Peptides against a protein of PDB entry 3B8E. Designs and how they scored, part 10

Target 1, 230 residues: chain A of PDB entry 3B8E
Amino acid sequence: PFLIFIIANIPLPLGTVTILCIDLGTDMVPAISLAYEQAESDIMKRQPRNPKTDKLVNEQLISMAYGQIGMIQALGGFFTYFVILAENGFLPIHLLGLRVNWDDRWINDVEDSYGQQWTYEQRKIVEFTCHTPFFVTIVVVQWADLVICKTRRNSVFQQGMKNKILIFGLFEETALAAFLSYCPGMGVALRMYPLKPTWWFCAFPYSLLIFVYDEVRKLIIRRRPGGWVE

## One batch from the design tools (peptide; aimed at target 1 M71 L75 Y213)

Design b1_p11_2_s3 (made by RFdiffusion4, then SolubleMPNN; from b1_p11_2, 8 letters changed)
Fold by OpenDDE base, seed 2:
Structure b1_p11_2_s3 (fold): chain B 230 residues (1-230), chain A 11 residues (1-11)
Amino acid sequence: as target 1 above (230 residues)
Amino acid sequence: DFALKLLEEFL
C-alpha cells in the first residue's frame, strides 16, 4: 500500500495505525495457531529435506506468500479503496498525482472528477473512511490465507478444521476487526471510522479466489509430485 | 504529520 502511495502519488490507502492493528492485532493469534496444526497425513511418507540443498524458506514459498497471495490481498484492499473514493466523486485516474494537493492543508478547493470542490477536512474524512474498509478487507482475505496455510499438499477438505486454536484465531481476528471498526471513539483514537456492513462483502471474491487458487495448486501437486508447481 | 509519514515508510 505505501509503495503505491509513493509511486502513484495517491491519497493514503492504509494508515500506519491500521497496519499496526493488522500486524500486532489480527494476524498474530492466527499465525501462532498454525503451530498447533495437525501434521499432514502423508508427512512420514515424505523424504526428509536435504539441509544442504533444500532451504527451509525457498523462492517458491516467497513467491507464493508475497508474490501471489500477497498480491491478491493487496488487490482486494485497493479495490475497496478505489470503490469508496469513486463513490465520493474521485475516480481512480483522477487520484494519480493528487497526493500533493490532497495533503496540503492550505488548499481547500481540490476538485473531484465531477468538479466538486473539497476542503482539507472533507478530504481527510474520506481518506480515513477508506482505512477501515481496507483493514477489514485484509482481515477477510486473511481468513482464506490462514485456512490454506494449514497444509502444503493436502486439501483443506482432507485435513479438516480440527485445530480449535486456529478456529479461535479466526473468531478473534474477526471480533477484533469488528471492535476496531464499530466501537465508539475508534474514529478519534485510531482514525478508523465505522464502515457500512456491506463493505465486508467486497473482499469475498478475493478470499474465494485465494482459496480456489491454492486448492487447485495443491491438487496439481498431488497429481504430479515433483512438478514445477510444488 | 511528517514523523507519522516517516514511521509509515518503515512499516
Scores: peptide ipSAE 0.016, ipTM 0.484, DockQ to the pose 0.029
OpenDDE base, seeds 1, 3, 4, 5: peptide ipSAE 0.016, 0.020, 0.013, 0.007; ipTM 0.534, 0.539, 0.539, 0.492; seed 3 fails the geometry check

Design b1_p11_2_s4 (made by RFdiffusion4, then SolubleMPNN; from b1_p11_2, 9 letters changed)
Fold by OpenDDE base, seed 3:
Structure b1_p11_2_s4 (fold): chain B 230 residues (1-230), chain A 11 residues (1-11)
Amino acid sequence: as target 1 above (230 residues)
Amino acid sequence: DEALRLLLEFL
């Protein structure tokens, strides 16, 4: 999100405080829960990792985590961001290069795509209105990310949902996201304004896409062991 | 600058 903010000079899609809420809030318990996951059924059929040749973090892991899943998550967040701004009169093309004028407190006549003028205060309300749905979008796609991370090769349907700590993590991150989104004072404290409940559903297609993509990937790995997809 | 620094710390 922040790379596109810099490169495209668009209004800030996700605040630094909201990013911290993701990394230190909603993602901690889910990440810890993976340490309690049951071993895959085929784990004892695999040779032990050679610590001299096999890296814990390899190119395949980086490609999957950052290059594939991370990109789908970012696309989901940005989709929500662009929809909200478009509903408020700012089309995606108009946002390119707008950051400088958007963040200037002395400019109170920034025009939207329809010629409506926006004061600094009005623009910041819209920006902070985008932060919460973007945050919630990330949480919803993290549900799928957490579930797919349960296994490397086995389907989630083969592994099952037996990890009670992981289930607790899903509820915890969702409850925390709801708390941060709707608790009075969060707009002042975290610059997270309340969102309409319908915005929770905007991320569902992306969450489903992540899940289906990973299940297909795992299916390919099971059918063609030692392939480049692994 | 602070946002960039924070980003680099999280990347």
Scores: peptide ipSAE 0.016, ipTM 0.517, DockQ to the pose 0.037
OpenDDE base, seeds 1, 2, 4, 5: peptide ipSAE 0.015, 0.014, 0.014, 0.016; ipTM 0.524, 0.472, 0.543, 0.477

Design b1_p11_3 (made by RFdiffusion4)
Pose (drawn by RFdiffusion4):
Structure b1_p11_3 (pose): chain A 230 residues (1-230), chain P 11 residues (1-11)
Amino acid sequence: as target 1 above (230 residues)
Amino acid sequence: PVVLVLVVLVL
């Protein structure tokens, strides 16, 4: 968000005070939960994991979580950013502009008068909004992520999907998300009431492609064991 | 994967 927020002055899609509410507030229990996820094979069958080569974090990881999924998620929340403005003052070709606040009203876009009314408001579309819908969309994509990372080589199909803990936290996350999105008050130091019917399902189209994606690779990694690029 | 990422970036 902040990166694009510079390349094309298209208003702060994700908020800073909003970032400190996902890794340190949303994906919390799920990260923990992953730990309770059980085995994946006869483990005591493999040579000790060398320490110099086979690391913990590496390209194999980063590439598949920063340069792959991290992107598909990105569009999702970024897509919702537009819909959050679209059904209010969509600038899919417009937008791209510094939105000052000492001016008050003097400018707008797409047949409007947004000002002191819609200036304290002109931002209420990202502050109380956009950030929020983006926020939720991130959680919403985090579902399939917290299930495609649940396993490392087996389809969630012929593999246990019985992580009682994860499940009851995948909700304890998605729920908090709503309570943090409708919390009558603290919503001040935070975001605001989204349109439950849709101001949620925006990223939903995406969470899927995620689950659908890596699910194939795993099954790809298999049908071809020695594997290639995968 | 690279192609998909590029598609995502284009979008």

Design b1_p11_3_s1 (made by RFdiffusion4, then SolubleMPNN; from b1_p11_3, 8 letters changed)
Fold by OpenDDE base, seed 3:
Structure b1_p11_3_s1 (fold): chain B 230 residues (1-230), chain A 11 residues (1-11)
Amino acid sequence: as target 1 above (230 residues)
Amino acid sequence: SEELREEILRL
């Protein structure tokens, strides 16, 4: 988020403190939960891997898969950001290069895409209104990410949801998201203004996309063992 | 959204 903020000169989509909450709160527990996932039902049917060749291939494939998932996650966050700004009169094209004027406290007549003038205070309210749904979008997309990461080859439907720690991680990150979104004072402390419950659903298409993507990937691996997708 | 801003201002 911060890189795109700098490169595109758009209003800040996510606060730094909120990013820390993601890294420390929403990512740590899920990551630990994956260590306790049950082995895949077919793991013992695989021949011993060559430790020299197969390790490198697996690390590259894991890195690529997580990189792709991370891109989809970021796209989900930015989609939510752009939707909120568009609903407030700022179309995505108009946001390009707007940061300089947006962050200037002395400019109180920044026009939106429809010619409406926005004061500095009004702009900051809209900016901070974007932080919460961006964060929530990340969490909702992480649900799918966490669920798909438990297996490499087996479908979620085949492996099941047996890991109680994984389930706990999903609840923990959701509870944290709800706390940060709705607890009084979060607007001041984290620049995260309250979110309408409907905005939680804005991320669902991306969560579904990640889920479908991974299920298709796993299906390909099952049908073509030893393929480049493995 | 106008509704969201109004809701925020009511808090």
Scores: peptide ipSAE 0.018, ipTM 0.488, DockQ to the pose 0.020
OpenDDE base, seeds 1, 2, 4, 5: peptide ipSAE 0.014, 0.016, 0.015, 0.016; ipTM 0.516, 0.588, 0.482, 0.441

Design b1_p11_3_s2 (made by RFdiffusion4, then SolubleMPNN; from b1_p11_3, 8 letters changed)
Fold by OpenDDE base, seed 3:
Structure b1_p11_3_s2 (fold): chain B 230 residues (1-230), chain A 11 residues (1-11)
Amino acid sequence: as target 1 above (230 residues)
Amino acid sequence: SEELRQLLLEL
């Protein structure tokens, strides 16, 4: 999110405090829960890892985690961001380069795509209105990410949902997201304004996409071991 | 911008 903010000079899609809430709040318990995941059913049929040649973190794992899944998460968040801004009169094309004028407190006549003028205060309300849905979108996408991370090769349907700590993590991150979205004072403290409940569903297609993508990937790996998809 | 610098420092 931040890289696109810099490169495109768009209004801030996700606040730094909100990013910290993701990294330190919603992701912590889920990440820890993966340490308690049961071994894949076929793990004992695999040859032991050669510690001299086989890295724990390989290029394929990095590509999947940061390149593919992280990109889909970002796309989901930005989709939500652009929809909200478009509903408020700011089309995506108009946002390019707008950041400088958007963040200037002395400019109170920034025009939207329809010629409506926005004061600094009004612009910041819209910006902070985007932060919460973007955050919630990331959390909803993280549900799928956490579930797919349970295994490298086995389907989630083969592995099952036996890890109680992981299930607890899913509830915890969801409860935290709801708390941050709806608790009074979060708009002042975290620049997260209340979210319409309907916005929770905007991320579901992306979560489903991640889940389907990973299941297809795992299916290919099972059918063609040693392929480039691993 | 100073704000971008602050944002980068907060990251």
Scores: peptide ipSAE 0.017, ipTM 0.453, DockQ to the pose 0.029
OpenDDE base, seeds 1, 2, 4, 5: peptide ipSAE 0.000, 0.006, 0.000, 0.009; ipTM 0.342, 0.386, 0.265, 0.382

Design b1_p11_3_s3 (made by RFdiffusion4, then SolubleMPNN; from b1_p11_3, 7 letters changed)
Fold by OpenDDE base, seed 5:
Structure b1_p11_3_s3 (fold): chain B 230 residues (1-230), chain A 11 residues (1-11)
Amino acid sequence: as target 1 above (230 residues)
Amino acid sequence: SQALRLQLLKL
């Protein structure tokens, strides 16, 4: 979000505080839970990794993590951001370059896409109203990301949901996200304004897309070993 | 991998 914030000069889509809540709050228990995942049923059919030639983090893993899944997650967050701003009169094209005037406290007549003027205070309310839904969107797409990380080759349906710590992690991150979104005083303390419950559903298509995409990838790997998808 | 994906969401 910061790269697009800098390059496109748009209003800040995700605050530093919300980023800290992701890093220190919602991601910790899920990440730890993966250490307790059972080995895949086919693990004994695979040759051992050659520690001299085979990197733990290879180009394929980077491409999958950053270039594919990470991009879908980012698109989910930005979709929510653009929809909220559009509902408040700011169309995506109008946001380009708007940051300079948006962040200026002395400009109280910033026009939206419909010619309505916005005070600095009104603009900051809208900005902080975007931060919480963006955060929640990340949590919802993380559900799919965590579930697909259970296996490298087998379907999640073959592996099953037997890891109780992972299930606990999914509930914990969701409960924390709900707490941060709806607890009184979070707007003052964390600049996280209350989220309309409907915004939780905006990320669901992206979460489903991540899941389906990875299951299709794994299916291709199982049917065509040694392919470019592996 | 998950931690790496989340780092991109923060950038």
Scores: peptide ipSAE 0.047, ipTM 0.778, DockQ to the pose 0.072; fails the geometry check
OpenDDE base, seeds 1, 2, 3, 4: peptide ipSAE 0.042, 0.036, 0.037, 0.035; ipTM 0.770, 0.752, 0.747, 0.734; seeds 1, 2, 3, 4 fail the geometry check

Design b1_p11_3_s4 (made by RFdiffusion4, then SolubleMPNN; from b1_p11_3, 8 letters changed)
Fold by OpenDDE base, seed 3:
Structure b1_p11_3_s4 (fold): chain B 230 residues (1-230), chain A 11 residues (1-11)
Amino acid sequence: as target 1 above (230 residues)
Amino acid sequence: SELLRKLILEL
């Protein structure tokens, strides 16, 4: 999100405080829960990792985590961001390069795509209105990310949902997201304004996409062991 | 520097 904010010079899609809420709040318990996941059924059929040649973090893992799943998560968040701004009169093309004027407190006549003028205060309200749905979108796509991370090769349907700590993590991150989104004072404390409940569903297609993508990937790996997809 | 400043001001 921050890289696109810099490169495209668009209004800030996700606040720094909101990013910290993701990294320290909603992602922490889920990440810890993966340490308690049961071993895959085929783990004892694999040769032990060679500590000298086999890196814990390899190019395939980086490609999957950052290049594929991370990009789908970012696309989900940005989709939500662009929809909200478009509903408020700012079409995506109009946002390009707008950051400088958007963030200037002395400019109170920034025009939207329809010629409506926006004061600095009004612009900040709509910006902070985007932060919460973007955040919630990330949490909803993290559900799928957490579930797919349970296994390397086995389908989630083969592994099952037996990890109670992971289920607790899914509940905790959702409850925390709801708390941060709807608790009074969060608009002042975290610049997270309340969102309509319907915005929770905007991320579901992306979560489904992540899940289907990973299940297809795992299916390919099972059918063609040692392929470039592994 | 301005980006970092904005990051810090949002913290």
Scores: peptide ipSAE 0.020, ipTM 0.550, DockQ to the pose 0.028
OpenDDE base, seeds 1, 2, 4, 5: peptide ipSAE 0.018, 0.017, 0.018, 0.009; ipTM 0.513, 0.491, 0.546, 0.529

Design b1_p11_4 (made by RFdiffusion4)
Pose (drawn by RFdiffusion4):
Structure b1_p11_4 (pose): chain A 230 residues (1-230), chain P 11 residues (1-11)
Amino acid sequence: as target 1 above (230 residues)
Amino acid sequence: LILTVITVLVI
């Protein structure tokens, strides 16, 4: 968000005070939950994991979580950013502009008068909004992520999907998300009431592709055991 | 990868 927020002055899609509410507020219990996820094979069958080569974090990981999924998620919440403006003052070709606040009203876009009314408001589309829908969209993509990372080589199909803990936290996350998105008050120091019917399902089209994606690779990694690029 | 590239382009 902030990266694009510079390349094309298209208003702060994700908020800072909003970031400190996902890794440190949303994905919390899920990250914990992952730990309770059980085995994946006869483990005591493998040579001790060497320490110099086989690391914990590496390309194999980063590439598949920063350069792969991290992106597909990105579009999702970024897509919702537009819909959150679109059904309000969509600038899919417009937008791209510094939105000052000492001016008050004197400018707008796409047949409008947004000012002191829609200036305290002109931002209420990202502050109380956008950030929020983007926020929720990130949670919404985090579902399939917290299930495609549940396993490392087996389809969630012929593999246990019985992580009582994760499940009851996958909701304890998705729910908090709503309570943090409709919390009558603290919503001030935070975001605002989205349109439940759709101001949620925006990223939903994406969470899927995620689950659908890596699910194939795993099954790709298999059918071809020695594996290639995968 | 292809999907990621498509996603980058879309963005």

Design b1_p11_4_s1 (made by RFdiffusion4, then SolubleMPNN; from b1_p11_4, 10 letters changed)
Fold by OpenDDE base, seed 2:
Structure b1_p11_4_s1 (fold): chain B 230 residues (1-230), chain A 11 residues (1-11)
Amino acid sequence: as target 1 above (230 residues)
Amino acid sequence: DELALLALELL
């Protein structure tokens, strides 16, 4: 999110405090839950990792985590961001380069895509209105991310949802996301304004995409062992 | 402060 904010000079899509709520709040229990996942059924058929040559974090893992899944997550968040701004008169093309004028408190006549002028206060309300739905979008796509991380090769349908700690993590992160989004005072404390319940559904296509993408990847690995996808 | 916030967002 932040790289696009810098490169495209768009209004801030996701606040720093909101990012911290993701990394330290919603992701912590889910991440820990993976340590309690059952071994894959074929684990005893695999050779042990050579600690001298085989990295725990390899190029394939980085490509999957940041290059593929992370990009789909970011696209989901940005989709929500652009929809909210478009509903408020700011089309995506008009946001390019707008940051400088957007963040200037002395400019109170920033025009939207329809020629409506926006005060600094009005712009910041719209910006902070984007943060909460972006955050919720990330949590919803993280449901799929957590579920796909249960296995490297086996389908989630083969592995099953037997990890009770992971199931607890999914409920915990969702409950925390709802708390941060709707608790009175969060708008002042975290700059997280309450979102309409409909915004939770904006992430569902991306969550489904992550899940389907990974299941297809795992299917390819099972059919063609030793391929470039492994 | 803005740079520190920026660095935190990159993390």
Scores: peptide ipSAE 0.040, ipTM 0.564, DockQ to the pose 0.034
OpenDDE base, seeds 1, 3, 4, 5: peptide ipSAE 0.022, 0.019, 0.018, 0.008; ipTM 0.554, 0.581, 0.603, 0.419; seed 3 fails the geometry check

Design b1_p11_4_s2 (made by RFdiffusion4, then SolubleMPNN; from b1_p11_4, 10 letters changed)
Fold by OpenDDE base, seed 4:
Structure b1_p11_4_s2 (fold): chain B 230 residues (1-230), chain A 11 residues (1-11)
Amino acid sequence: as target 1 above (230 residues)
Amino acid sequence: DELALEALKKL
């Protein structure tokens, strides 16, 4: 998100405080919950990892986490961001290069895609109105990410949802996201303005996409062990 | 909306 903000010079999609709330708030308990996941049914049939040659974090894991899943998550967030800005008169093409004028407090006549002028205060309201739905979008796609991380090879349907700590983590991150989004004063404290409940559904296609993508990947791994997808 | 405006007035 922040790289695209710099490269494309668009208005800030996700605030630093909101990023901190993701990394330390909504992601922490879910991530810890994975340590309590039950071993996959076939784990004892796999050769033990060689600590001298096999890294815990390998290039394949980095590619999957950041290059594939992380990219889908970012796309989900940006989709929500662009939809909100478009609903407020700023089409995606008009956002390119707009950051400089957007962040200038002395420019009070920034035009949207329809020629409407926006004051600095109005622009910042719209920006902060984007932060909360972007955040919620990330939380919703993280549901899928957490669920797919339960297993390396087995389908989630084969593994089941038996990890009570993981289930608790899903409820906790959702409750925290709702708290941060709707608690009075969060707009002042965190610049997280309340969002319409409909924005929670904006991420669902991406959450489903992540889930389906990983289940297909795991299916391929199960059918073709030692393939390039592993 | 009013709370958002008040927050912006304090920035």
Scores: peptide ipSAE 0.017, ipTM 0.416, DockQ to the pose 0.018
OpenDDE base, seeds 1, 2, 3, 5: peptide ipSAE 0.008, 0.008, 0.009, 0.013; ipTM 0.470, 0.468, 0.403, 0.514

Design b1_p11_4_s3 (made by RFdiffusion4, then SolubleMPNN; from b1_p11_4, 10 letters changed)
Fold by OpenDDE base, seed 5:
Parts: structure tokens; sequence; C-alpha cells
Structure b1_p11_4_s3 (fold): chain B 230 residues (1-230), chain A 11 residues (1-11)
């Protein structure tokens, strides 16, 4: 999010406070819950990792985490951001390079894609209105991320949802996201303005995409061991 | 509170 903010000079899609809420709030319990996941049924059929040659964090893991799943997450967040701004008169093309004028408090006549003028206050309300839905979108896609991380090779349907701590983590992160979004005073304290409940559903296609993508990947690995997908 | 209300109106 922040890289695209700098490169494209668009209004800030996700605030620093919302990033901290993800990294320290919603991700902690889910990440810890993975330590309690049961071993895959075929783990004893795999050769041991060679500590001298095999890295714990390899290029395949980085590619999967950042290059594939992380990109789908980012796309989900940006989709929500662009939809909100478009509904408020700012089409995606018009946002390119707009940051300089957007962030200038002395410019009160910034035009949208339809020629409507926006005051600094109005623009900041719209910007902060995007932060909470972007945050919620990340939480919703993280549901899929956490579930797919239960296994490396087996389907989630083969592994099952037996990890009660992981299930608790999913509820905790969702409850925290709802609390941060709807608790009175969060708009003042955290710049997290409330969102209509309908915006929670905007991320569901991306969450489903992550899940389906990983299940297909795992299916390919099971059918063709030693392939480039592994 | 007023800002939050306005935000909900814009969504």
Amino acid sequence: as target 1 above (230 residues)
Amino acid sequence: DELARRALELL
C-alpha cells in the first residue's frame, strides 16, 4: 500500500495506525495459533531437511508469501479503496498524481472526475473512510491465508479444522476488527471511521480466490511431486 | 462523532 502511495502519488490508501492494528492486533493470535497445528499425515514419508543446504526461508516460500498471496491481498485492499473513491467521484485515473494537492490544506477546490470541488476537510473524511474498509479487507483475506497455512501439501479438507486455537484466532481478529471499526471514539483516536457492513463482503471474492488458488496448488503438488509448483 | 456520521453518509 505505502509503496503504491509513493510511486503513483495517490491519496493514502492505508494509514500508519491501521497498519499497526494489522501487525500488532489482528495478526498476532492467528500467527501463534499455527504453532499448535497438527502435523500432516504424510510428514514421515518426506525426507528430512538438510540443515546445511536447505534454507528454512527459501525462494519458493518468499514467492508464495509475498509474490502470490501478498499480491492478492494487496489487490483486494486496493479494489475496496478504488471503489470507495469512485463512488465519491474520484475515478482511479484521476487519483494518479493527486496526492500533492490532496494533502495541501490550503487548496479547498480540488476537483473530482466530474468537476465537483472538494474542501480539504471533505477530502480527508473520504481518505480516512477508505482506511477502515482497507483494513477490514485485509482481515477478511487473512482468514484464507491462515487457513491455507495449516498445511504445506495436504488439502485443508484432509487436515480438517481441529486446531481450536486457530479457530479462536479467526474469531478474535474478526472481533477486534469490528471493535476498531465501530467502537465510539475510534474515528478520533485512531482515524478509523466506521464502515457500512456491506463493505465487509467486498473482500470475500479475494478470500475465496486465495483459498481456491492454494488448494489447486496443493492438488498439483500431490499429483506431480517435484514440479516447479512445489 | 460528526466526522464519523459524515463518513457513513459518504459510504
Scores: peptide ipSAE 0.058, ipTM 0.730, DockQ to the pose 0.022
OpenDDE base, seeds 1, 2, 3, 4: peptide ipSAE 0.019, 0.016, 0.016, 0.015; ipTM 0.616, 0.543, 0.410, 0.521

Design b1_p11_4_s4 (made by RFdiffusion4, then SolubleMPNN; from b1_p11_4, 9 letters changed)
Fold by OpenDDE base, seed 5:
Formats: structure tokens, C-alpha cells, sequence
Structure b1_p11_4_s4 (fold): chain B 230 residues (1-230), chain A 11 residues (1-11)
């Protein structure tokens, strides 16, 4: 989020407080839950890792987590952001370079893509209105990310959903996201304005994409061991 | 409270 904010000079898509709510709130219980996941059925058919040559965190893992899945998550968040701003009159192309004027409190006549003028207060309401949907989008795509992390090679359908702590984590992060989005006073305390329930569904295609992508990846690994996808 | 009502109108 911040890299695109800096490079494109767009209005802030995700606030620092919302990032903290993700990193310290919604992600903790899910991450801990993975420690309780059962070993894959084929684990005894794999050779032991060589501790001298094989890193626990290798380039393949970094590429998968940040370069592939993380990019799909970011795209989901930005999609929601751009849709909300477009519905409020700000088309994506118009947002490029707009940050300087957007953040200036003395400019009360910033024009949207349709020539409508926006006061500083109105602009900040729209900006903070984007933060909550972006946050919720991240939570929804994290459902898929957490589920795909249950296995390295086997399908989730082969592994099953037996980890009760992981299931609890999915409910906890969702409940926390709903609490932060809809609890009275969160707009004042956290700058998280209430979200229309329909915006929760904007992330579903991306969550499905993550899941399908990883299942296809795992299928390829099972059919062609030692490939570049492994 | 006023900001939340405005947000509801804009969304």
C-alpha cells in the first residue's frame, strides 16, 4: 500500500492504524494456529532437510509468500479502493498525483473526474471510508492464504479442515474485523468508518483466485516433482 | 458522529 502511495502520489489507501490492526489484531491467532496443523500424509516419503544447505526460509518461500500471494492480496485491496473512489467520482487515472492537493487542508475545491468540487473534510471522509474496506478485503483474502498454508504439497481437500484452532482463528479475525468496522466510536478512535456489508464481497473473487492458484500449484508439484513450481 | 453520517451518505 505505502509503496504505491509514494510512487503514484494517490490518496492514502490504508492508514497506519488499520495496518496495525492487521499485523497485531487479525493475523496473530491465524499465524499461531498453523503451529497446530497436522503433518501431511506424505511427509515420511520426503528426504530430511539438510540443515547446512537447505534454509528454512528460502527464495521459493519468499517468492510464494510475497511475490505471488502477497501481490494478489494487494491487488484485492487496491481494487476495493479504486471502486469506492470511482463510485465517489474519482477515477483511477485522476488519482495519480492528486495526493498533494488532496492532503492540503487549504484547498477546498479539488475537482473529481466529473468536475464536482470537494472540500478537505469531504475528501478525508472518502479517504477514511476507503481504509475500512481495504482492511476488510485483506481479512477476506487472508482466509484463503491461511487455508492454503495448511499444506505444502497435498491439496487442502486431502488434508481436510481438522485443525480446530485454525477454524477458531478464521472466526476470530472475522469477528474482530466486524467489531472494528461497526462498533460505535471506531470512526473517532481508529478512523475506521462503518462499511456497507456489500463491500465484504468485493474481496471474494481474489480469495477464490488465491485458493485456486495454490491448488493448481500443488497439483503441478504432485504431478511433476522437482519442477520450477516446487 | 457527523462524519459517520456523511460517510453513510457518500457510500
Amino acid sequence: as target 1 above (230 residues)
Amino acid sequence: LELSELARKLL
Scores: peptide ipSAE 0.026, ipTM 0.615, DockQ to the pose 0.021
OpenDDE base, seeds 1, 2, 3, 4: peptide ipSAE 0.007, 0.006, 0.006, 0.011; ipTM 0.420, 0.355, 0.429, 0.414; seeds 1, 2 fail the geometry check

Design b1_p11_5 (made by RFdiffusion4)
Pose (drawn by RFdiffusion4):
Structure b1_p11_5 (pose): chain A 230 residues (1-230), chain P 11 residues (1-11)
Amino acid sequence: as target 1 above (230 residues)
Amino acid sequence: VVIAVVVFVVL
């Protein structure tokens, strides 16, 4: 968000005070939950994990979580950013502009008068909004993530999907998300009431591709055991 | 990777 927020002055899609509410507020219990996820094979069958080569975090990880999924998620919330403006003053070709606040009303876009009314408001489309829908969309994509990372080589199919803990936290996350999105008050120091019917399902089209994606690779990693690029 | 590239381009 902030990266693009610089390449093309298209208003702060994700908020800072909003970031400190996902890793330190949303994905919390899920990250914990992952720990309770059980085995994946006869473990006591493998040579001790060497310490110099086989690390914990590496390309194999980063590439598949920063340069792969981390992207597909990105579009999702970024896509919702537009819809959150679109059904309000969509600039899929417009937007790209510094939105000052000492001016008050003197400018706008796409047949409007947004000002002191829609200036305290002109932002109420990302502050109380956009950030929020983007926020939720991130949670919404975090579902399939917290299930495609549930396993490391087995389809969630022929593999336990019985992580009582995760499940009851995958909701204890998705829910909090709503309570943090409709919390009557603290919504001030935070975001605002989205349109439940759709101001949620925006990223939903995406969470899927995620689950659908890595699910194939795992099954790809298999049908071809020694494996290639995968 | 392809999908990621596509996504990156789209962005």

Design b1_p11_5_s1 (made by RFdiffusion4, then SolubleMPNN; from b1_p11_5, 9 letters changed)
Fold by OpenDDE base, seed 5:
Structure b1_p11_5_s1 (fold): chain B 230 residues (1-230), chain A 11 residues (1-11)
Amino acid sequence: as target 1 above (230 residues)
Amino acid sequence: DELAELALKLL
């Protein structure tokens, strides 16, 4: 979010407070739940890691976490952001470089892509209206991310959903996201304005994409052991 | 409250 905000000079897609709500709110219980996951059925067929040569955090892990899955998550959030702004008259091309005028309190005549003028207050309302759906989009794609993290090589269908703490984590993060989105006063306290329930579905294609992508990756690993995908 | 209602109208 912040890198694209700086490079493209677009209105802020996700606030610092909403990021803290992800990192400290929605992600904690799900992350802890992975410690209770059952070992994969094939673990005893794998060679032990050499603690001197094999790093716990390797290039493959970084590539999967940040370069692949993290990028799909970011794309989901930005898709939601661009759709909301486009529905309010701001096409993606018009947002490029708009940040300076968007954030200026003294400019009350910022034009959208259709020539409609927007006051500072109206612009900030639509900006903060984007933050909550972006946040919810991240939570919805995190469902898939958490589920794919259950295994390294086996399909989730082979492993099953036996981890009750992980299931609890999925409900907890969803309930917390709903609370932060719809509780009265969250607009004032966190600048998280309520969203239409339809915006929860905007992330579902990306959540499905993450899941399918990882299952295909794991299938390739099982069919071609020792490949670059492992 | 008015800001939340306005946000819901803009969405």
Scores: peptide ipSAE 0.017, ipTM 0.471, DockQ to the pose 0.022
OpenDDE base, seeds 1, 2, 3, 4: peptide ipSAE 0.011, 0.015, 0.016, 0.014; ipTM 0.448, 0.469, 0.526, 0.529

